# Designs tried in a protein design run: peptides against a protein of PDB entry 6RGO. Part 43

Target 1, 392 residues: chain A of PDB entry 6RGO
Amino acid sequence: MALKLLGFNQDATCFSVISSNKGVTIYNCDPFGKCFELEKSTSNDEELDFLVEMLFSTSLIAVVDKTIGASKRKKLKIVNTKRKATICELTFPHEIMDVIMNRKIICVVLKSDQIFVYDISCMKLLRTIDVRGEKLKSTSKFRNSEAVGDIGVRVSLSTDNNSILCYSSYSKSDKENAPLNDIVVFDALKCIQINVLPAVHQSNIVCIACSPDGMLMATASEKGTIIRVFKTIDTENDEPILVNEFRRGSRPSRISEMKFNHDNTLLACVGESDTIHIFALPVTTTEADANEDDTLQQSSHSLSSSINGLQYISKGLANRFGKIIVSKIPTQSQQRHVAYIKIPENAKYRIGFPKDTTNTIHICGEDGNYLVYSIPRNEVGPCTLVKSNTFD

## One batch from the design tools (peptide)

Design b1_p16_2_s2 (made by RFdiffusion4, then SolubleMPNN; from b1_p16_2, 5 letters changed)
Fold by OpenDDE base, seed 3:
Structure b1_p16_2_s2 (fold): chain B 392 residues (1-392), chain A 16 residues (1-16)
Amino acid sequence: as target 1 above (392 residues)
Amino acid sequence: ELEEEAEKILEKLEEL
């Protein structure tokens, strides 16, 4: 059967798939089995397409029928899986491209580059974010939707109650074809912009991941060769906002999904390549000031060599060019993966990190494989397969 | 806990 993966829920306890014959199926990971099925409403041989976002392991799901020819591509349904009933339906002015949620917020991304932010508890609209801004409304002839490939606004939401929303935005360049290479960090609860990260890549951002706590964000461009990790909030200390730069590979390859583990120690990525890459994040040990008072006086003569000449380029020019956040980190500082999983070529996979086991990764494939891997801690190498199941 | 929160949300959304 043709399977299409929708992905894991926030804690990787469930995953959703589209089966051509059945419609949407949600699987529980442990114990492995079907927990919900949404039957195909149409007898037509139309290729089914859906968005499904599950609120953790709960009976609350958001569903969008994306099937071609369906008048439903603008409709968000909130469904109770226990009752098998649509509880609420919202209609949008444009096609829904993405839906993300946590315990507090639902974000709906439209083909118009708008993000609608809702309070989940009452479906009250908190904010409409127009990523194109007001100036582009007059001159943007609809980008003929045929030639604009999968380039749109990307979003990620923290799974915690802080509800940090990271989204891609257009650079302020006067070029008609400004890339989606800025990131905005947004408090979705307070509806406040926290930060703007300009020009985090040279090309459009195609993948974003927010950490569960919203403190970190990972980005990848269309090239998918470099993954960058940023702090979402400017620390008062002159610490660089760019905390890591990872090299996935030398060859361009699209990254479809990235995820942090629950404790922000690992970042995984998957895409069109035969390899899932797992990167280790530096644990910011807050050096607790171990005031080890160890007084050892060793009087080593500081040779005073007076290399005078580093002219302080005056602070004044930094104000006009927005903070070049991407200082050229020397190419030598690009870390490789610490672990990997080999997957079949041309099989689409999705990834999830379970909450309770920070060194375990869940993966599922359009090949009908659900796989659990153990991540090596002390060595660079392959992950070890722990459990496997199949689904149809 | 999370399921009870989701059920309360769903019940409240049925009243809208």
Scores: peptide ipSAE 0.616, ipTM 0.954, DockQ to the pose 0.935
Fold by OpenDDE base, seed 4:
Structure b1_p16_2_s2 (fold): chain B 392 residues (1-392), chain A 16 residues (1-16)
Amino acid sequence: as target 1 above (392 residues)
Amino acid sequence: ELEEEAEKILEKLEEL
């Protein structure tokens, strides 16, 4: 059967798939099994296309049927999976390209480069973000979205209640062909722009991941050779803080998905390559919890090891227009993966990190494999397969 | 907890 992956939920407790014969199926990861099925409403041999976003492991899902006709592609349904009922329906002016949610917010991305931000608790529209409107303020010419193929606004939302939204935006260039290479960081609850990271790549951003706490974001361009990790909120001298630059590979390959683990110690990426890459992030020791009082007096040996932490101050060459060119970290200082998983060539995979096990990754493939891997802590190498299941 | 929150959301959305 042809399977199409929709992905994991926020905590990797469930994943969703499209089966050509059945429609949408949601699987629980542990215990492994079907938890929901939405049957195909039509007998036509048309390729099924859906968006499904699940609120964690709950009975609340958002569904967009993209299979039949331009009208259905504009409809968001909130579905109760226990009742198998549509609870409410929203209609948009344009085709829905993406839907993301957390406990507070639903974001709906349209083919018009608009992001609609809703309070999930009442489906009240909080904000419409017009990414094209910002482009039109900077560039006089409307590009028809049809001519750009698979390049559109990308979004990622923090899974916490802070609801940090990261989205790709058009660079402020007088060029008619401004790339989607800026990132905007947005507080989705307060509906305020927090930060703007200009020109984070040389080409369009095709993948964004926000950390669960919203403090970090990862970005990849169409080239998919370099992944950059930034702080979302914090700035240094009004400049974006580049935390890491990772090299996925030397050859161009599209990254389809990236995820942080729950404690921001790992970043995984998957795409068109035969390899899932896992990168280690520097542990920011927040000094906060050192207040426990235990007075043990042990002796004073002052080994002043001057760890000259090379603050890679990326001297952004402020070009004459105040644009930070994120200086390429020298190729020698580009970190590689610490772990990897080999996947079948041409198989599409999705990734998720479970909340309670920071060294475990869940993956699922259009080949019908659900796999759980253990990530090595102290060595660079392959992940170890811990559990495997199949789905149809 | 999360399911009860989702159920309350779903109930409130059914009244709209």
Scores: peptide ipSAE 0.617, ipTM 0.954, DockQ to the pose 0.928
Fold by OpenDDE base, seed 1:
Structure b1_p16_2_s2 (fold): chain B 392 residues (1-392), chain A 16 residues (1-16)
Amino acid sequence: as target 1 above (392 residues)
Amino acid sequence: ELEEEAEKILEKLEEL
């Protein structure tokens, strides 16, 4: 049977999958088992396509049926999984490309490069962000979106109540073909733009992850060779703070998903490659806890490779065209993964970090495998398989 | 906690 992965929820307690025969199925991770099913509305052998976003492990889900007809692709349903009922339905002017939520906010991304921000508690529209709108004032040419491939606005939302929304935006270049290589940081609750990170990659951004607390973001371009981690809110001399630059690999490979763990110590990435990469982040000691004098000299020789937290002030090298480009970290200081998981090259995988076990990663594959791995703490190496289950 | 919050949201959305 063809399985299509929809992904994990915010805390990796559940994952959703499309089964060609059944429709949408949601699985609990622990205890492993089916918790919800949305039956296919059609008897036709049409390829099922859905968006499903679950509010953690709750009975609230957002569903978009993308299988049949342009009308369904524009409808967001809020479903109560316990009642198996659609509670409300929203219709959008354009096809829904993505849906993301937390306890406060639901964001709906349209094919028009619009982001609709709602208060989840009442489905009140707080903001429409038009990512093209600043540019459309200059160029009346409706680019027929057919020839611009799978490059759209990417979004990530913090899982906390701060509701930090990171999205890709078009560079302010007068070129008709400006890449989606800027990042905007947006307070989704207050509906205020907090920060703009210009030209964080040379090519279009295809993957964004926000940290659970909204303090960090990770970005990857269509090349997928370099992952950059930035502070979201903090700036240094009005310039973006580049915290880390990770090398996934030397060969181009699309990154489909990135996730931070719940304590911002790990960043995982998955995509078209045979390898899930896990990177260690420097522990941002918040300056606040420096006062407790507690002398416990536990001499754990952690190989603190002195990652001198060189706050690489991204000296925006103004290129010859006055564009601030985030300075590349020297290739020698580019960190590699600390851990990895080998996956089948032809199987799409999704990743999630459970809240209670910061050194555990959940993965699921279109091969029907749900796998739990332990991440090594003290060595660079493969993750250890802890649990495996199968689904269909 | 989260489920009770979700249920309250769902109940309120049924009234719209």
Scores: peptide ipSAE 0.621, ipTM 0.955, DockQ to the pose 0.927
Fold by OpenDDE base, seed 2:
Structure b1_p16_2_s2 (fold): chain B 392 residues (1-392), chain A 16 residues (1-16)
Amino acid sequence: as target 1 above (392 residues)
Amino acid sequence: ELEEEAEKILEKLEEL
């Protein structure tokens, strides 16, 4: 059967798929099994397209039917999975491109490069962010968005209650073809911009991940060769803090998804390549707990020894125009993966980190495989397969 | 806890 992956929920307890024969199916990861099915509304051999976003493992889901007609593509349905009922429906002026949520916020991304931010508890509109409107204040021409293919605003939301929203924005360059290479960090609850990271890549950003706590953000461009990790809120001398620069590969390959684990120690990426890459992040010791003098010499053979080369390269070469050029970390100091998973080249995979097991990763493929891997802690190498299930 | 929060949200949204 043709499967299309929708992805994991926030804590990787469930994942969603489109089956060409059945419609949308949501699987529980443990115990493995179907927990919800949304049947096809039509018997037609039309290619199914849906967005499904779950509120963790709860009965609340957001659904967009993108299969049939321009009208459905503009409708967000809130569905109670226990009742199998649509509770409310929101209609947007443009096609819905993405939906993300946490316990407090739903964000709806439109093809118009607008982000609608809602309070989930009452579906009250808190903010409309017009990512183009910020650009149009500098450039009067609406480029018809129809011609910009697969390039749109990317978003990621923290899974915590702080509701840190990271989104791609157009650079303030007077060039008609300003790339989506800026990042805005936004408090979705207070509806305030917290930070702006200018020109984090040379080309459009195609993938963003926010950490669960909203303190870190990972970015990848169309090239997908370099992943950058920044602090979201903290700045050094009003400059963005680059925490890590990872090399996925030397060849261009699109990254489709990135995820942090729940303790911000790992970043995984997946895309068009035959390899899921897992990178180690430095443990940010918050200075606060340094006061308990308890001399337990437990030999933390932590992976700290190989990370000693991350000087905080806060050396933004401010160009003569005050643009922070994120200094390219020399190719020799670019960190590689600490772990990897080989996947079939022609199968799209999605990734998720379970909350309770920081060294475990969940993956699912359009090949119908749900796989659980153990991540090595003390060595660079392949992940070990722990559990496998199949779905249809 | 999370399911009870989701149910309370769904109940409130059913009244809109």
Scores: peptide ipSAE 0.606, ipTM 0.952, DockQ to the pose 0.922

Design b1_p16_2_s3 (made by RFdiffusion4, then SolubleMPNN; from b1_p16_2 with I10F E11K E16L)
Fold by OpenDDE base, seed 3:
Structure b1_p16_2_s3 (fold): chain B 392 residues (1-392), chain A 16 residues (1-16)
Amino acid sequence: as target 1 above (392 residues)
Amino acid sequence: EEEEFAEEIFKKLEEL
């Protein structure tokens, strides 16, 4: 049977799949089993296509039927899985490309490169973000989206209540074909733009992950060889916004998904390659718990060594080149994975990090495997398979 | 807790 993976929920307690024969099925991870089924609305042998976003482990799901007809592709249904009932339906001017949510916000991404931001508690529209902006409306012949169907606005939302929205935006370059290589950081609750990260890659951004707390973001381009991790907010201390650069591989390969674990210590990526890569993030020791106590007076003498020589490169040229946020991390400082999982060739996988176990990763495949792996802490190597289940 | 939150959302959405 053809399975299509929709993905894990925010805490990896559930995952969603499309089965050609059954429709949408949601599985619980522990105990493993079916928790919800949405029956196929059509008896036809048409390829099923859905968006399903689940609010954690709750009975609240957002559903978009993309299988048949342009009208259905524009409808977002909020469904109560316990009642098997549509509670509300929203209709959009354009096809829905993505839906993301947390406890506060639901974001709907349209094929028009618009992001609709709603208060989930009342489905009130808080903001419409037009990623193309007013200037591009005049020249936007809809790129025939059939051949370029995969290049659109990418979004990620923090799973916390801060509701930090990261999205890809068009570079302000005067080129008719500006890449989606800028990142905008947006407070979805206050509807305020926090930051703009220009030209974070040379090509279109195809994958974004926001950390659960919204303090970090990861980005990958169409090349998928380099993953960059950024702070979402400029810290007062002139600290580099680019905190890490990871090398997934030497060969180009699309990254389909990235996830941070719940404590921001790990970043996983999956895509078209036979390997899930897991990277370690530097623990930012928040110096908060430095207890005041030990007054040890050690009089370390002032060795005034006069390192005179750093020439003042004059401040004047910095104003014309917009903040070069991508300081060239030397190719030698590109960190490799700390752990990996081998997956079957040509099997699409999804990844999720459970909340309770920072060194565990959940994965599921279109091959019908749900797998739980332990991530090594102190060594570089393969993850260890802890649990396996099958689904159909 | 999480499901109670979803039920509160559903109640508000049923009032729309």
Scores: peptide ipSAE 0.560, ipTM 0.940, DockQ to the pose 0.941
Fold by OpenDDE base, seed 4:
Structure b1_p16_2_s3 (fold): chain B 392 residues (1-392), chain A 16 residues (1-16)
Amino acid sequence: as target 1 above (392 residues)
Amino acid sequence: EEEEFAEEIFKKLEEL
């Protein structure tokens, strides 16, 4: 049977799949089992296509039937899985490309490069973001969305209540073919743009992950060789803060998904390669306010060793084109993965991090495998398989 | 808690 993966929910307690014979199935991860099935509306051998976004472990799902006809592809249904009932339906002017949600908002991405931001509690439209309209204000030519490639606006949303939305935008280059290589950071509740990270890659961004708390984001381009991690809100001298630069590999390979774990200590990536890569992030020690009073005077001498760190300011020609974020991180210091999982070639996998176990990763494949891996803490190496289940 | 939150959303959406 052909399976198509829709992915994990926000906390990796559930995952969704399309089965060619059954329709949409949602699985619970622990205890492993089917929790919901949406039967196909048609007996035809048509390739099923759906979007499903689940609100954590709840009975609330957003569903888009993309299987048949341009009209259905424009309809978002809010479904109660316990009642098996559509509660409300929204119709959009264009095909729905993506749907993301948290406890506060739902974002709907259209093929028109528009993002519709709703208050989930009442389905009130808070904002329409027109990523093309921003481009058209800078560049006169409509790229017709029939550009042959799977290049569109990418989005990621924080799973917390702060509802930080990261999305890809077109660079302000006067070139007719401006890439989707800017990132906008947006407060989805207040409907305010917080930050803009210009030209984070040389090519289109194809994958974005926001951290659960919205403080970090990871980006990957079409090349998929370098992953960059930035602060979302914080800036240094009005410039973006690059926290990490990771090397996935030397060969181009598309990254389909990235996720942070719940404590921002790990970043995982999956895609067209035979390997899930897991990277360690530096623990930002939040200075715990150790307000404890202990006045102990010890006078130990300030040895001012002046390490003249030669800032190799590569005086690359500051031509009038937008400041490419030149990685200040030397190419030799590009961190490799700390852990990995081997997956079958040509099997699409999705990843999720459970909330309660920061060193555990959930993965599921179009091969019908649901796998739980333990991530090594102190050693660079393979992850250890802890649990396996199969689904059909 | 999480399911009660979904039920509150459903109730508000059924009132629209």
Scores: peptide ipSAE 0.567, ipTM 0.942, DockQ to the pose 0.946
Fold by OpenDDE base, seed 2:
Structure b1_p16_2_s3 (fold): chain B 392 residues (1-392), chain A 16 residues (1-16)
Amino acid sequence: as target 1 above (392 residues)
Amino acid sequence: EEEEFAEEIFKKLEEL
């Protein structure tokens, strides 16, 4: 059967799939099993396409029927899975490209490069973000959708109540084909822009991940060779803080998804390659715990990975062109993965980090495999398979 | 807790 993965929920307790025969199915991860099904409304042999965003492990889902020929691609349905009922329906001026939510906010990304931000509790529109801005509206020939992988606005939302929204934006270059290589950090509750990270890659950003707490953001371009991690809110001398630069590979390969674990110690990435990569992040010791005197001599063998100092080459070359915050981190300081998972060639996989186990990763494939892996802590190597299930 | 939160949202959305 043809399966299409929709992905994990925010805490990786559930994942959603499209089955060609059944429609949308939601699986629970533990105990493993089907928890909800949305039956196919049409008897046609049309390739099913859906967006499904679940509010954690709750009965609240947002659903968009994106099936070709469906008049529903502009409609967001809020569904109660326990009652099997549509509670409300929103209609948009353009096709819905993405939907993300947390306990406070739902964001709807349109094909028009607009982000609609709603208060989830009452579906009140808080903000419409126009990523193209007023100046670029005149030259928007809809790029014919037939070309390789429609470059649109990418979004990620913190899973916490702070509701930090990170989105890709067009560079301020006067070029008609400005890349989507800026990032905007936005407080979705207050509807305030917090930060702007200009030109974080040389090409369009195709993947963004926000940390659960909204303090970190990972970005990848169309090349997918380098992943950059930034602080979202904090700045140093009014400049964005680059925390890490990771090398996924030397060959171009699209990254489809990235996720942080719940304690911001790991970043995973998946895409068109045969390998899920897991990177270690530096533990930000918050200075707050320095005062409790409790003498537990647990010998933390600090893996002194020689952080060869990020020499801030403060070369004050004030060249008038927008400061490309491509700090040329020497190619030697690009960190590799600390762990990996091999996946079947040509199988699309999705990833999730469970809340309760910071060294466990959930993965699911269009091959019908749901897999749980343990991530090694003290060595660079393969993850260990802990649990396996199949779905159809 | 989480499901009660979803039920409160549903109640508010059914009133619109």
Scores: peptide ipSAE 0.556, ipTM 0.942, DockQ to the pose 0.946
Fold by OpenDDE base, seed 5:
Structure b1_p16_2_s3 (fold): chain B 392 residues (1-392), chain A 16 residues (1-16)
Amino acid sequence: as target 1 above (392 residues)
Amino acid sequence: EEEEFAEEIFKKLEEL
C-alpha cells in the first residue's frame, strides 16, 4: 500500500501516516502500536492527502482534508480522538498549506501567504500576519499554481509556552520576484515582532526549525547544502547572531525537515538524500552556575573545538541596485555532521527527538519502518539502531 | 496532566 508520512508530534511520542486504504493512522512510539485511526470519509479511489497536527500525545488533533476534489482544503477541524468527534471547525478564505501548534497557540498558514495565529484554549484569532503586506495590492498575479506547489511561507513554532514563531518573509527588494529569504521572529502570545533576519539565504527558505525553547532557529534554502543556525531574540550591533553554519553536502538536495533536540545540543536534518545528518551545537555555558567550587579534575577531554564565534557580519548591503548581498561565511567555518543515519534512496523519512533521551532519535519511513537510533556522543560516525518496528 | 489540558480545551470549545 502507498504510505504517506505526516510526521512526529512535538516530543516524538507519536507519529501520523496516511494509508491509501485506511485514511489517517496515528502510531504510539512506546509501546509501539496504533492509537488512533481516522477512516476515509469518501469511497472514491482518489489519492488521500491530509494535514494532521497533534497536541503532543493528547486526544487533541488538528486535521485538514487536502484530497483533490474535496471542498475541505480551506477547513481546519479540531478533533477529539477519544470521542472520534469534530469539536470545532474553522473555514479560511484560502487553501491551508500548513498547521503548527503547541499548548498555547495554533498557527494556520494559507496559500495566500497569510498566517492566522489563534489562542488554542478558545480558538480566538490573536493575529493575521500578511507576509506579502502591501505588495498584495499591486501584484494580483497569483503565482501560477502549478509550478509553485513547493514555494510558500514556511513556519516553525517553539514547543514551549513562550510560543516563539519563526516564519519566512519576502525581502524588501522592489523586484516582482523577491525571494522568501528573510526570517521574522514573532512572539505569538504577545503578537509582537521580536526580530527580523534579512537575507539569511540567497534563494527561498524551504525549511525552518525553531528550538523547543524558542532561543535558536535553523534555516535551509532550496539548495539544501548549507544550514544556518541563528539566535532568535539576541542581536549584536543590531545584526543577527549566527551561532553555526553546517554543511549537509556539496550536492544540492532538498531538506524537508529539521529538528533540534530538547536541550539544544543537536540539530537533525532529513530530505531527498540517502542520509539523515545530525550536527552538534556548541553548549552555551550560561556563566551563572560558576559558583560551586568542587575541584573534581575529571579530565574529560571534551573535544571542545574552540568554535570561535565567527560574527556573522550580515552585510546585507542592499547595494544601490537592490541586489541582496548575502555575506558568504568563509567555507572554512562550515561544520560537518557529528552523526548520520543511512536511509533507502528515494524513501521519505521524518524525524523526531524524544524529550527524556537527548541522544536518541526516532525516524519513520514511507517504507513502513519505525526506527530508534542512539546518537554517538564522543565520536563522529553512524548512529546505532536500538529498536525497529514495522507499520502498514 | 497533558490529557486534562486537552479536555479543558475541548470543554471550552464545546461551549462556543
Scores: peptide ipSAE 0.568, ipTM 0.943, DockQ to the pose 0.900

